# Designs tried in a protein design run: peptides against a protein of PDB entry 7RZF. Part 141

Target 1, 358 residues: chain A of PDB entry 7RZF
Amino acid sequence: PFQEEHLKQLYKIVPIKDIRNLYVTFPIPDLQKYYKSNPGHYLGHLIGHEGPGSLLSELKSKGWVNTLVGGQKEGARGFMFFIINVDLTEEGLLHVEDIILHMFQYIQKLRAEGPQEWVFQECKDLNAVAFRFKDKERPRGYTSKIAGILHYYPLEEVLTAEYLLEEFRPDLIEMVLDKLRPENVRVAIVSKSFEGKTDRTEEWYGTQYKQEAIPDEVIKKWQNADLNGKFKLPTKNEFIPTNFEILPLEKEATPYPALIKDTAMSKLWFKQDDKFFLPKACLNFEFFSPFAYVDPLHCNMAYLYLELLKDSLNEYAYAAELAGLSYDLQNTIYGMYLSVKGYNDKQPILLKKIIEKM
Target 2, 358 residues: chain A of PDB entry 7RZF as posed
Amino acid sequence: PFQEEHLKQLYKIVPIKDIRNLYVTFPIPDLQKYYKSNPGHYLGHLIGHEGPGSLLSELKSKGWVNTLVGGQKEGARGFMFFIINVDLTEEGLLHVEDIILHMFQYIQKLRAEGPQEWVFQELKDLNAVAFRFKDKERPRGYTSKIAGILHYYPLEEVLTAEYLLEEFRPDLIEMVLDKLRPENVRVAIVSKSFEGKTDRTEEWYGTQYKQEAIPDEVIKKWQNADLNGKFKLPTKNEFIPTNFEILPLEKEATPYPALIKDTAMSKLWFKQDDKFFLPKANLNFEFFSPFAYVDPLHSNMAYLYLELLKDSLNEYAYAAELAGLSYDLQNTIYGMYLSVKGYNDKQPILLKKIIEKM

## One batch from the design tools (peptide; made by RFdiffusion4, then SolubleMPNN)

Design b2_p17_3_s3 (from b2_p17_3, 8 letters changed)
Fold by OpenDDE base, seed 5:
Structure b2_p17_3_s3 (fold): chain B 358 residues (1-358), chain A 17 residues (1-17)
Amino acid sequence: as target 1 above (358 residues)
Amino acid sequence: DLLRELLDTSVSSPIKW
């Protein structure tokens, strides 16, 4: 485990690839024994959330960050790390201190709100769905994975331990939150802009880096992170499926899509799943417009329209994706294509949201 | 899982933490 001398350190690292990344790392206790409550997953879900009022949403609005990932990572036996990783823009590289301030403001928001049982329940439900409808893996890879995790979980639970949450443990969530403090931080900035500005070389890969102590003034600035009114807990995810009923096969089920509705304005084809027997559907819509491809202006306008529509749907896209729903919007030479895929239970909700934005 | 996959893809940087 890192000692106090290893905390409050800044690493400037030169990558081989042209990437800009920020890693904010906190040493945390080994949470392996708490897999049934998984407080690190709870915090990772909130810190890594992409919805309105999230850390990522705010950092994107400033043009500083493209992507954000937050969660626990295994260390050595007896300790773990909590890591917040962001992909930096060129502008974000100039605002690393402010980005980290926003991280601590969000963490402070989580402390102020306290552990939320409903958020845990959503994580539990999502993981239960993921486990129940897990895709088949290649036997060799699956066996090797299971053999590896047998070192960490009881034999009886080895198949479920990575998925099924059982216990809401607010005390453990608070315990982890108490470790996410500026005095415990390790910061790594990865950028080619540090080329020729490093004084150390990593032993194994020859990575060039510079290590610096984070100034006490900066640590104090982060310690004094106030509540930022832009940060909010996510709303309840309305896309989490609750109905998994599989309808019986129709007696006259065709091996191909059958035309079930034919009108002047619409045709509808339907094919029941006769192979997978999953509570999932694929809804595909082709919208026809004589104006979509009539000239270069209309073509470009149709493209711009879809890009704006996609942008306007970003707030729902993340929540839907977490719940195993996805959508796709594409321009066609005939108009527009929309696809909605995933668990059929909440597809009407997502479809309605898309149509309301159109 | 998505978090782990994203972390594993990002951990292609040889930085041993």
Scores: peptide ipSAE 0.006, ipTM 0.506, DockQ to the pose 0.069
Fold by OpenDDE base, seed 3:
Structure b2_p17_3_s3 (fold): chain B 358 residues (1-358), chain A 17 residues (1-17)
Amino acid sequence: as target 1 above (358 residues)
Amino acid sequence: DLLRELLDTSVSSPIKW
């Protein structure tokens, strides 16, 4: 485990690839024994959330961050890390201290709101769905994985332990939140901009880096992180499927899509699943417009429209993706293509949201 | 070890959860 002398450190690292990343790392207790409550997953879900009022949403609005991942990471036996990783823009690289301030403001918001049982329940439901409808893995890889995790979980639970949540433990959530403090932070910035500005070389890979103590004034600034009114807990995820009923195969089911509706303005083809028998559907819409590809101006306008539409849907896209729904929007030479895929139960909700934004 | 993990994470595709 890191001692106090290893905390409040900044690492400037030169990558081989042209990447800009920020890693904010906290040492935390070993949470392996708490897999049934998984407080690190709860916090990772909230910190890594991409919806309105999330950490990522605010950092994106400032043009500082492209992506954000939060969660627990295994260390050695007896300790773990909680890591917040962000992909930095060029501008974000100049605002690392402010990015980290926003992280602590969000963490402070989580402390102020306290553990939410409904958030745990959503995580539980999402994981249960993921487990229930887990895809088949290659036997060799799966066996090797199971053999590895047998060291951590009871034999009876080895298949479920990584997925199924059982216990809401607000005490453990608070315990982990209490470790996510500026006094416990380790910061790594990965950028080619540090080339020629490093004084150390890593022994194994020859990675060039510089290690610096984070100034006490910066630590104090992060310790005094106020509640930022822009940060909000996510709303309940309306896309979490609750109905998994598989409709019986129709007696006259065709092996190919059948035309079931033909009107002056629309044609509808339908094919029932006769192979997989999953509570999933694929909805595909082709919109025809004679103006979509008439000239370069209209083509670019159609492109810009879809990019703006996608941007306006980002909030729903993330919540839908978490719930196993996806959409795709593309320009065609004839107009526009929309696809909605995933669990059929909540597809109408996502489709309605898309159409309302169009 | 952390540097190795950071380097490995920098080389590995972002862990999409």
Scores: peptide ipSAE 0.007, ipTM 0.532, DockQ to the pose 0.219
Fold by OpenDDE base, seed 4:
Structure b2_p17_3_s3 (fold): chain B 358 residues (1-358), chain A 17 residues (1-17)
Amino acid sequence: as target 1 above (358 residues)
Amino acid sequence: DLLRELLDTSVSSPIKW
């Protein structure tokens, strides 16, 4: 476990690949015994959220980060880490202190709001769906994975322990939040820009790095992180499926799509799933416009339209993806293609939002 | 240890949490 001397440290690391990453690491207690409540997952879900008012949304709006991942990581027996990892832009590399300030502002927002049972319930529901409809894995990989996790979970729960949440434990969430403080931080910045500016070499991989103490003034700035009014808890995820009913196979089900609607303005083809029997659907729409590809201007306008449409849908995309829904928008020589895939229960909600933005 | 952790995370596919 890290001692006090190992805290408030900054590592500047030279990668082999041209990557820019920031790792903000906090030592936390071993949460393994709390897998049924999984407070680290709760916090990872919120800190790693990509919706409006999220940490990532704000940092992206500033042009500082591309991606963000938050969550618990195993250390060794008796301790873990909570890590916030971001992919930095070139500009973000210049604003690392400010990025970390925003992280602490978001964490402060989480403290101010307190643990939310509805968020836990969403995590529980998402994980339950993921478990219930888990795809078949390659036996070799699956067996190896199961053999590994047998060291951590009871035999009776080994298949469910990574997925099924049982208990809302606000006390454990608060306990972990109390560890996510500037005084406990370890920061690593990975960038080629540190080449020739390092003084140490890692023994095993030969990675060049520099270790520095984070200045007390910087720690104090982070400790005084105020509530940033741009940060909000996510809204409830309306895309989480609740109905998993599989409709009975039609007696006249054809092995091919059947034309079920034919009008001057629309044709509808339908094929019921007769193979997988999953509560999932694929909705594919082809919109025809004689103007979409008439000339280079119209082609580019159609492209720009779709890019703007995709941008306008970003607020829903993440929530939909978490819930096992996806959409795709593409230009075609005939017009536009839209696909909506995933659990059929909430597809109409996503489709409606897409159409309303169109 | 942190460097090992960082290097190992770079190879591991982002666990879609």
Scores: peptide ipSAE 0.013, ipTM 0.549, DockQ to the pose 0.267
Fold by OpenDDE base, seed 2:
Structure b2_p17_3_s3 (fold): chain B 358 residues (1-358), chain A 17 residues (1-17)
Amino acid sequence: as target 1 above (358 residues)
Amino acid sequence: DLLRELLDTSVSSPIKW
């Protein structure tokens, strides 16, 4: 494990690719034995959340970050890391200290709210759905993976251990949160802007880097991170499916979509799934407007409308995606296309929200 | 090892569909 001398370090790294990344790393205890509660996954779910009041939402609003990933990473036996990784904008590269301040403000918010059993339950439900409806993998890859994880899990649990949560352990969540402190931080900034400004070369890959101690004043600034009123816990994910009933095939099921409704304003085609037998559906809507493509002005207005509509739906998109729902909105020469896909149970909720925003 | 560990993008994230 890292010693105290390895903490509060900043690495400036020159990549081969033109990328801008920030890695904020904390050493944490080995959580392998706690796989049934998986406190690192709980924290990764919240820190990596993309909804309103999330860390990413705030950092995106400032134009500093494009994407954010948070979670645990395996180290060696006896220790792990918790890593927050962000894709930086050019502007974000200038605000790394402030980005990390916001990370600690969000972590402080998590401490103030304390562990939430409902969040654990959502993680449990999401993982259970993912396990239950997991796609078939290539046998060779799957066997190799299973052989690897047999070193970590009992034989009886080897198939479930990466997915199924069993125990809410607020004590372990708090224990991990207590490790996510400025005094324990390791920071790596990856950018081509450090080219010619490095003094070290990594032994194995020849990566150019500079190592610096983070100034005590900066550490103190992060230690004094107050609650930011913009940060909120996510709302309950209403898109998590609870009904997985597969309806029997109709006796007159057609191999092709059948026209089941024909009116002056709408036509509806339906085809039952006769192949996969999953509790999933695909809803496709084509909206016709004689104005959508009548001239360049209307075409651009239709485009702007869809961009605004997509923007207005961003609050639901992430929560829906986590729950195995997706939507797509496209301009057509005839008007607009909408697709809603995923678990059929909560599709009406997502569809209603889309229609209400339209 | 440290740089390799940091640059390895395999961080456990929430399972998405």
Scores: peptide ipSAE 0.007, ipTM 0.522, DockQ to the pose 0.557

Design b2_p17_3_s4 (from b2_p17_3, 9 letters changed)
Fold by OpenDDE base, seed 3:
Structure b2_p17_3_s4 (fold): chain B 358 residues (1-358), chain A 17 residues (1-17)
Amino acid sequence: as target 1 above (358 residues)
Amino acid sequence: DLLRELLDTSVRKPIKW
C-alpha cells in the first residue's frame, strides 16, 4: 500500500497517443470481503453519475471534461484504489486544480447527504437485472473467469457475487468516503503537452514522466472545499424495468414484419419475437421530410438539429443506458431515423422524453 | 505498476466501469 510519502503526488505523463486524461487515485481498504454491500460500487455510481447536478454535468458545463469514470479498482490483496478518471478538454488541462476541487466538493456533498438506502436499492435492482438477463458468454472465456473468481468468492455464490447486492452498509460507505480526502490523493495527468518537460523515464515501457509534490496550499484549498450548491444527488432512475412479462406468441405471428397500421401520415410494421423471448423491444422510426436533404444548408441544419437534440437528451440517455435502454438518432437523406432499444417496460418513458425534446 | 496500469488504461477506450 502507498505510504504517506507516496501521497499528495502529481505525475505528469507523456502518452504515445494524443490523449488528455486526469487520474485522481485514492488508496482504500480491501473491499473484497464486502462484495454483498459493495460500498465502492455505491460511490462509483454517484461520483460517475452523468445526470443533472452530477460531477460530470458541472465539469462539462465548464467545458473542462468530456467523460468521467469513478469506481473501485483492484490493487493487491489487502488494498484497493478508488479512481476518478476524466477525459480532459484542452481547456480542462489548464484547470486541473479546479477540476479536482470540484471532485472534492462533490465528495463533500456525498458526506453531507450521508449514505442513501434508495441509491443502494437502485444499484441492487440494476445489478439484479443485469444478472438475470446476462448474455451468454463464450464458454472458454467464461470458465477461465469463473476459475479466477473462485479464489475470492464462495462456490455457492461465485456466479452471483459480482452482481447481486444483499446488504445496505452505510458504515462501509462512510469508511470509503473517509479515505477520499485531499491528504490521500495521487494525481496523474496524461498529455502530450508534457513532451520535453519530463525528467524521468519509466523502466518497462519507456514512458516519460515527471513527479512533483502537490503544494500544501493546493491540498489545503481542496481540504476546504465548500458545498457547491450546483451538486445534487441524482433523482431515482425511472427507467429501471420492473415488468419482465413475456407476452405469448400470437397464433398468426409472421416470420417477417407485418403492416399493422397504414395511414396517410404513418405506416407501422410489427414483428413479435419468436426466437429469444426476452422482455426487450426494438422501436425504429423513420421520419420523412422533403426538406432534410434539399440542399447543403438544410442538410447541415438537420445535422445540427440532431446534435443539439442529442446534447439535450444526454442526461436522460445516461439514466436510460444504466437501465439497459438505448436510443440512436441519425440524419438520413429522407429525414431522420430514431431507434429505441432495450427493456420494453420503460421504452414508452424514454420515447416520450425524446419526442418532448424534439 | 500504477504507471503501467495508467498506461494500459490510457491506451484502451475508457472502460465504462
Scores: peptide ipSAE 0.005, ipTM 0.458, DockQ to the pose 0.212
Fold by OpenDDE base, seed 1:
Structure b2_p17_3_s4 (fold): chain B 358 residues (1-358), chain A 17 residues (1-17)
Amino acid sequence: as target 1 above (358 residues)
Amino acid sequence: DLLRELLDTSVRKPIKW
């Protein structure tokens, strides 16, 4: 475990690849024994959330961060880490202290709101769905994984322990939140901009780095993180499926898609699942426009339109992705292609939102 | 150890949790 001398440290690391990353790491107790409540997952869900009022949404709005991941990471037996990792923009690299301040403001928001049972229930439902409808994995990889996790979970629960939540434990959530403090922080900044500015070399990989103490003034600044009114808890995820009914196979079901609608403006093909019997569907739409590929300008405009559309849907689509829904938008020589995949119960909600945004 | 963890994470696509 890290001692006090290992806390409040900043590492400047030179990567081989041209990447810009920030890692904010907190030592936490071993949460393995609490797998049924999984307080680290609860916090990871909130800190790593990409919806409106999230940490990522705010940092993106400033142009500082591209992506954010938050969660528990295994260390060794008896301790873990909570890590917030962000992909930095060039501008974000100049604002690392402010990025970390926003992290602590969000953490302070979580403390002020306290543990929310509905958030736990959402995580429980998401995980239960993921477990129930888990895809088949490659046997070799799956067996090796199961063999590894047998060291951590009872035999009877080894298949479920990584998924099924049972107990809401606000005390454990608070316990982990109490470890996410500026006095416990370890910061690593990964950037080529540190080339020639390092004084140490890592033994195994030859990675060049510099270690320095974080100034007390900076720690105090983070300790005094106020409640930023831009931060909000997420709304309840409307995309969590609740209906898993599988409709009986129609007597006239064909092995191929059947044309069920034919009009001057639309053709609709339908194929019922006769193989997998999952509460999932694939909706594919091809939109035709005579302007999509008429010249290079229109082609590029159509491309730009879809990129902007995807960007504008990102925060909303995140909730759908968590619930096992996905969409894809592509430009074609004929117009646009839209695909919506996942649990059929909530697909109409996602589809409606995409079409309304178009 | 931190550097090793960071390097291992740099090679692995961030697991979107």
Scores: peptide ipSAE 0.005, ipTM 0.470, DockQ to the pose 0.232
Fold by OpenDDE base, seed 2:
Structure b2_p17_3_s4 (fold): chain B 358 residues (1-358), chain A 17 residues (1-17)
Amino acid sequence: as target 1 above (358 residues)
Amino acid sequence: DLLRELLDTSVRKPIKW
């Protein structure tokens, strides 16, 4: 485990690949025994959220960050880490201290709001869905995985322990939040821009790096992180499926899509699932417009329209994806293609939102 | 060890739930 002398450290690391990453790491207690409440997952869900008012949304709006991941990571028996990892832009590399300030502002927002039972319930529901409809894995890989996790979980729970949440433990969430403080931080910046500016070599991989103490002034700046009014908790995820009923096969089910509606303005084909028997559907729409590809101007306008439409849908895309829904929008030479895939229960909601934005 | 873990590209991205 890291001691006090290992905290408040900055590592500048030279990668082999042309990547720009920031790792903000906090030592935390071993949470393995709390797998039924999984407070690190709760915090990872919020910190790693991509919706409106999220940490990522704000950092993207500034052009500093492309992606963000937050969560617990195993260390060894008796300790873990909480890590916030971001993919930095070139501009973001110049604003690392400000990025970390925003991280602490978001963490401060989480402290101010306190543990939310509804967020835990959403995580529970998402995980339950993921468990219930888990795809078959390759036997060799699956067996090896199960053999490994037998060291961490009771035999009776070995299949469920990674998925099923049981207990809302606000005390444990607060305990982890109390570890996410500037005085406990370890920062690693990975960039080729540090080439020739390092003074140490890692023993095992020969990685060039520099270690520096983070200035007390910077730590104090982060400790005084205010409540940034741009940060909000996510809204409830309306895309979480609740109905998993599988309709019986129709007696006259055809092996191919049947034309079930034919009008001057639309044709509809339908094929019932006769193979997988999952509470999932694939909706595919082709919109025809004689103007979509009539000339280069219209083609570019149609492209621009879809890019704007996709941008306007980004807020819903993440929440839908978490719930096992996806959509795709493409220009065609005939017009536009839309697909909506995933759990059939909430597909109408996503489809409606897409159509309302169109 | 942490540096190794950070640099190991095989480190499973924390499950973005």
Scores: peptide ipSAE 0.005, ipTM 0.417, DockQ to the pose 0.299
Fold by OpenDDE base, seed 4:
Structure b2_p17_3_s4 (fold): chain B 358 residues (1-358), chain A 17 residues (1-17)
Amino acid sequence: as target 1 above (358 residues)
Amino acid sequence: DLLRELLDTSVRKPIKW
């Protein structure tokens, strides 16, 4: 485990690839024994959230960050880490201190709001759905994975332990939050911009790096992180499926899509699932316009329209993706293509939101 | 150890939880 001397350290690392990453790491207690409550996953879900008022949303709005991942990571027996990892823009590389300040502002927001049972319930429901409708994995990979996790979980729970949440433990959430403090931080910045500015070489991979103490003034700045009014807890995820009923096969089910509606303005083909029997559907819409590809201007306008539409849907896309829904929008030579995939229960909600934005 | 952890995390697809 890291001792006090290993905390408040900044690492500047030279990558082989042209990447810009920031890792903000906190030592935390071993949460393995708490897998049924998984407080690190709870915090990872909130810190890693991409919806309105999230940490990522604010950092993206500033042009500093492309992606954000938050969560627990295994260390060794008896300790873990909580890591916030962001993909930095070129501008974000200049604002690392401010990015970390925003992280602590969001963490302070989480402390102020306290543990939310509804968030735990959403995580529980999402994980239960993921477990229940888990796709078949390649046997080799699956067996190797299971063999590995047998070291961590009881045999009777080895299949469920990574998924099924049982107990809301606000005390454990608070305990982890109490470790996410500036005095406990380890920062690593990965960028080629540090080439020729490093003084150390890692023994195993030859990675060039520099280690520096984070200035006390910077630590104090982060300790005094205020409540940023832009940060909000996510709204309840309306895309979480609750109905998993599989409709009976129609007696006249065709092996191919059947034309069930034919009008001057629309044709509808339907194929019931006769193979997998999952509470999932694929809705595919092809919109035809004689103007879509009439000239280069119209083609580019159609493209720009879809990019703007995707951007406007980004907030909903994340919540839908968490719930096992997805959409795709593409321009075609004939017009546009929309696909909505996932659990059929909440597809109408996502489809409605897409259409309302169109 | 941190560098190993960082390098290993870069190759693992972000565990989209």
Scores: peptide ipSAE 0.006, ipTM 0.479, DockQ to the pose 0.282

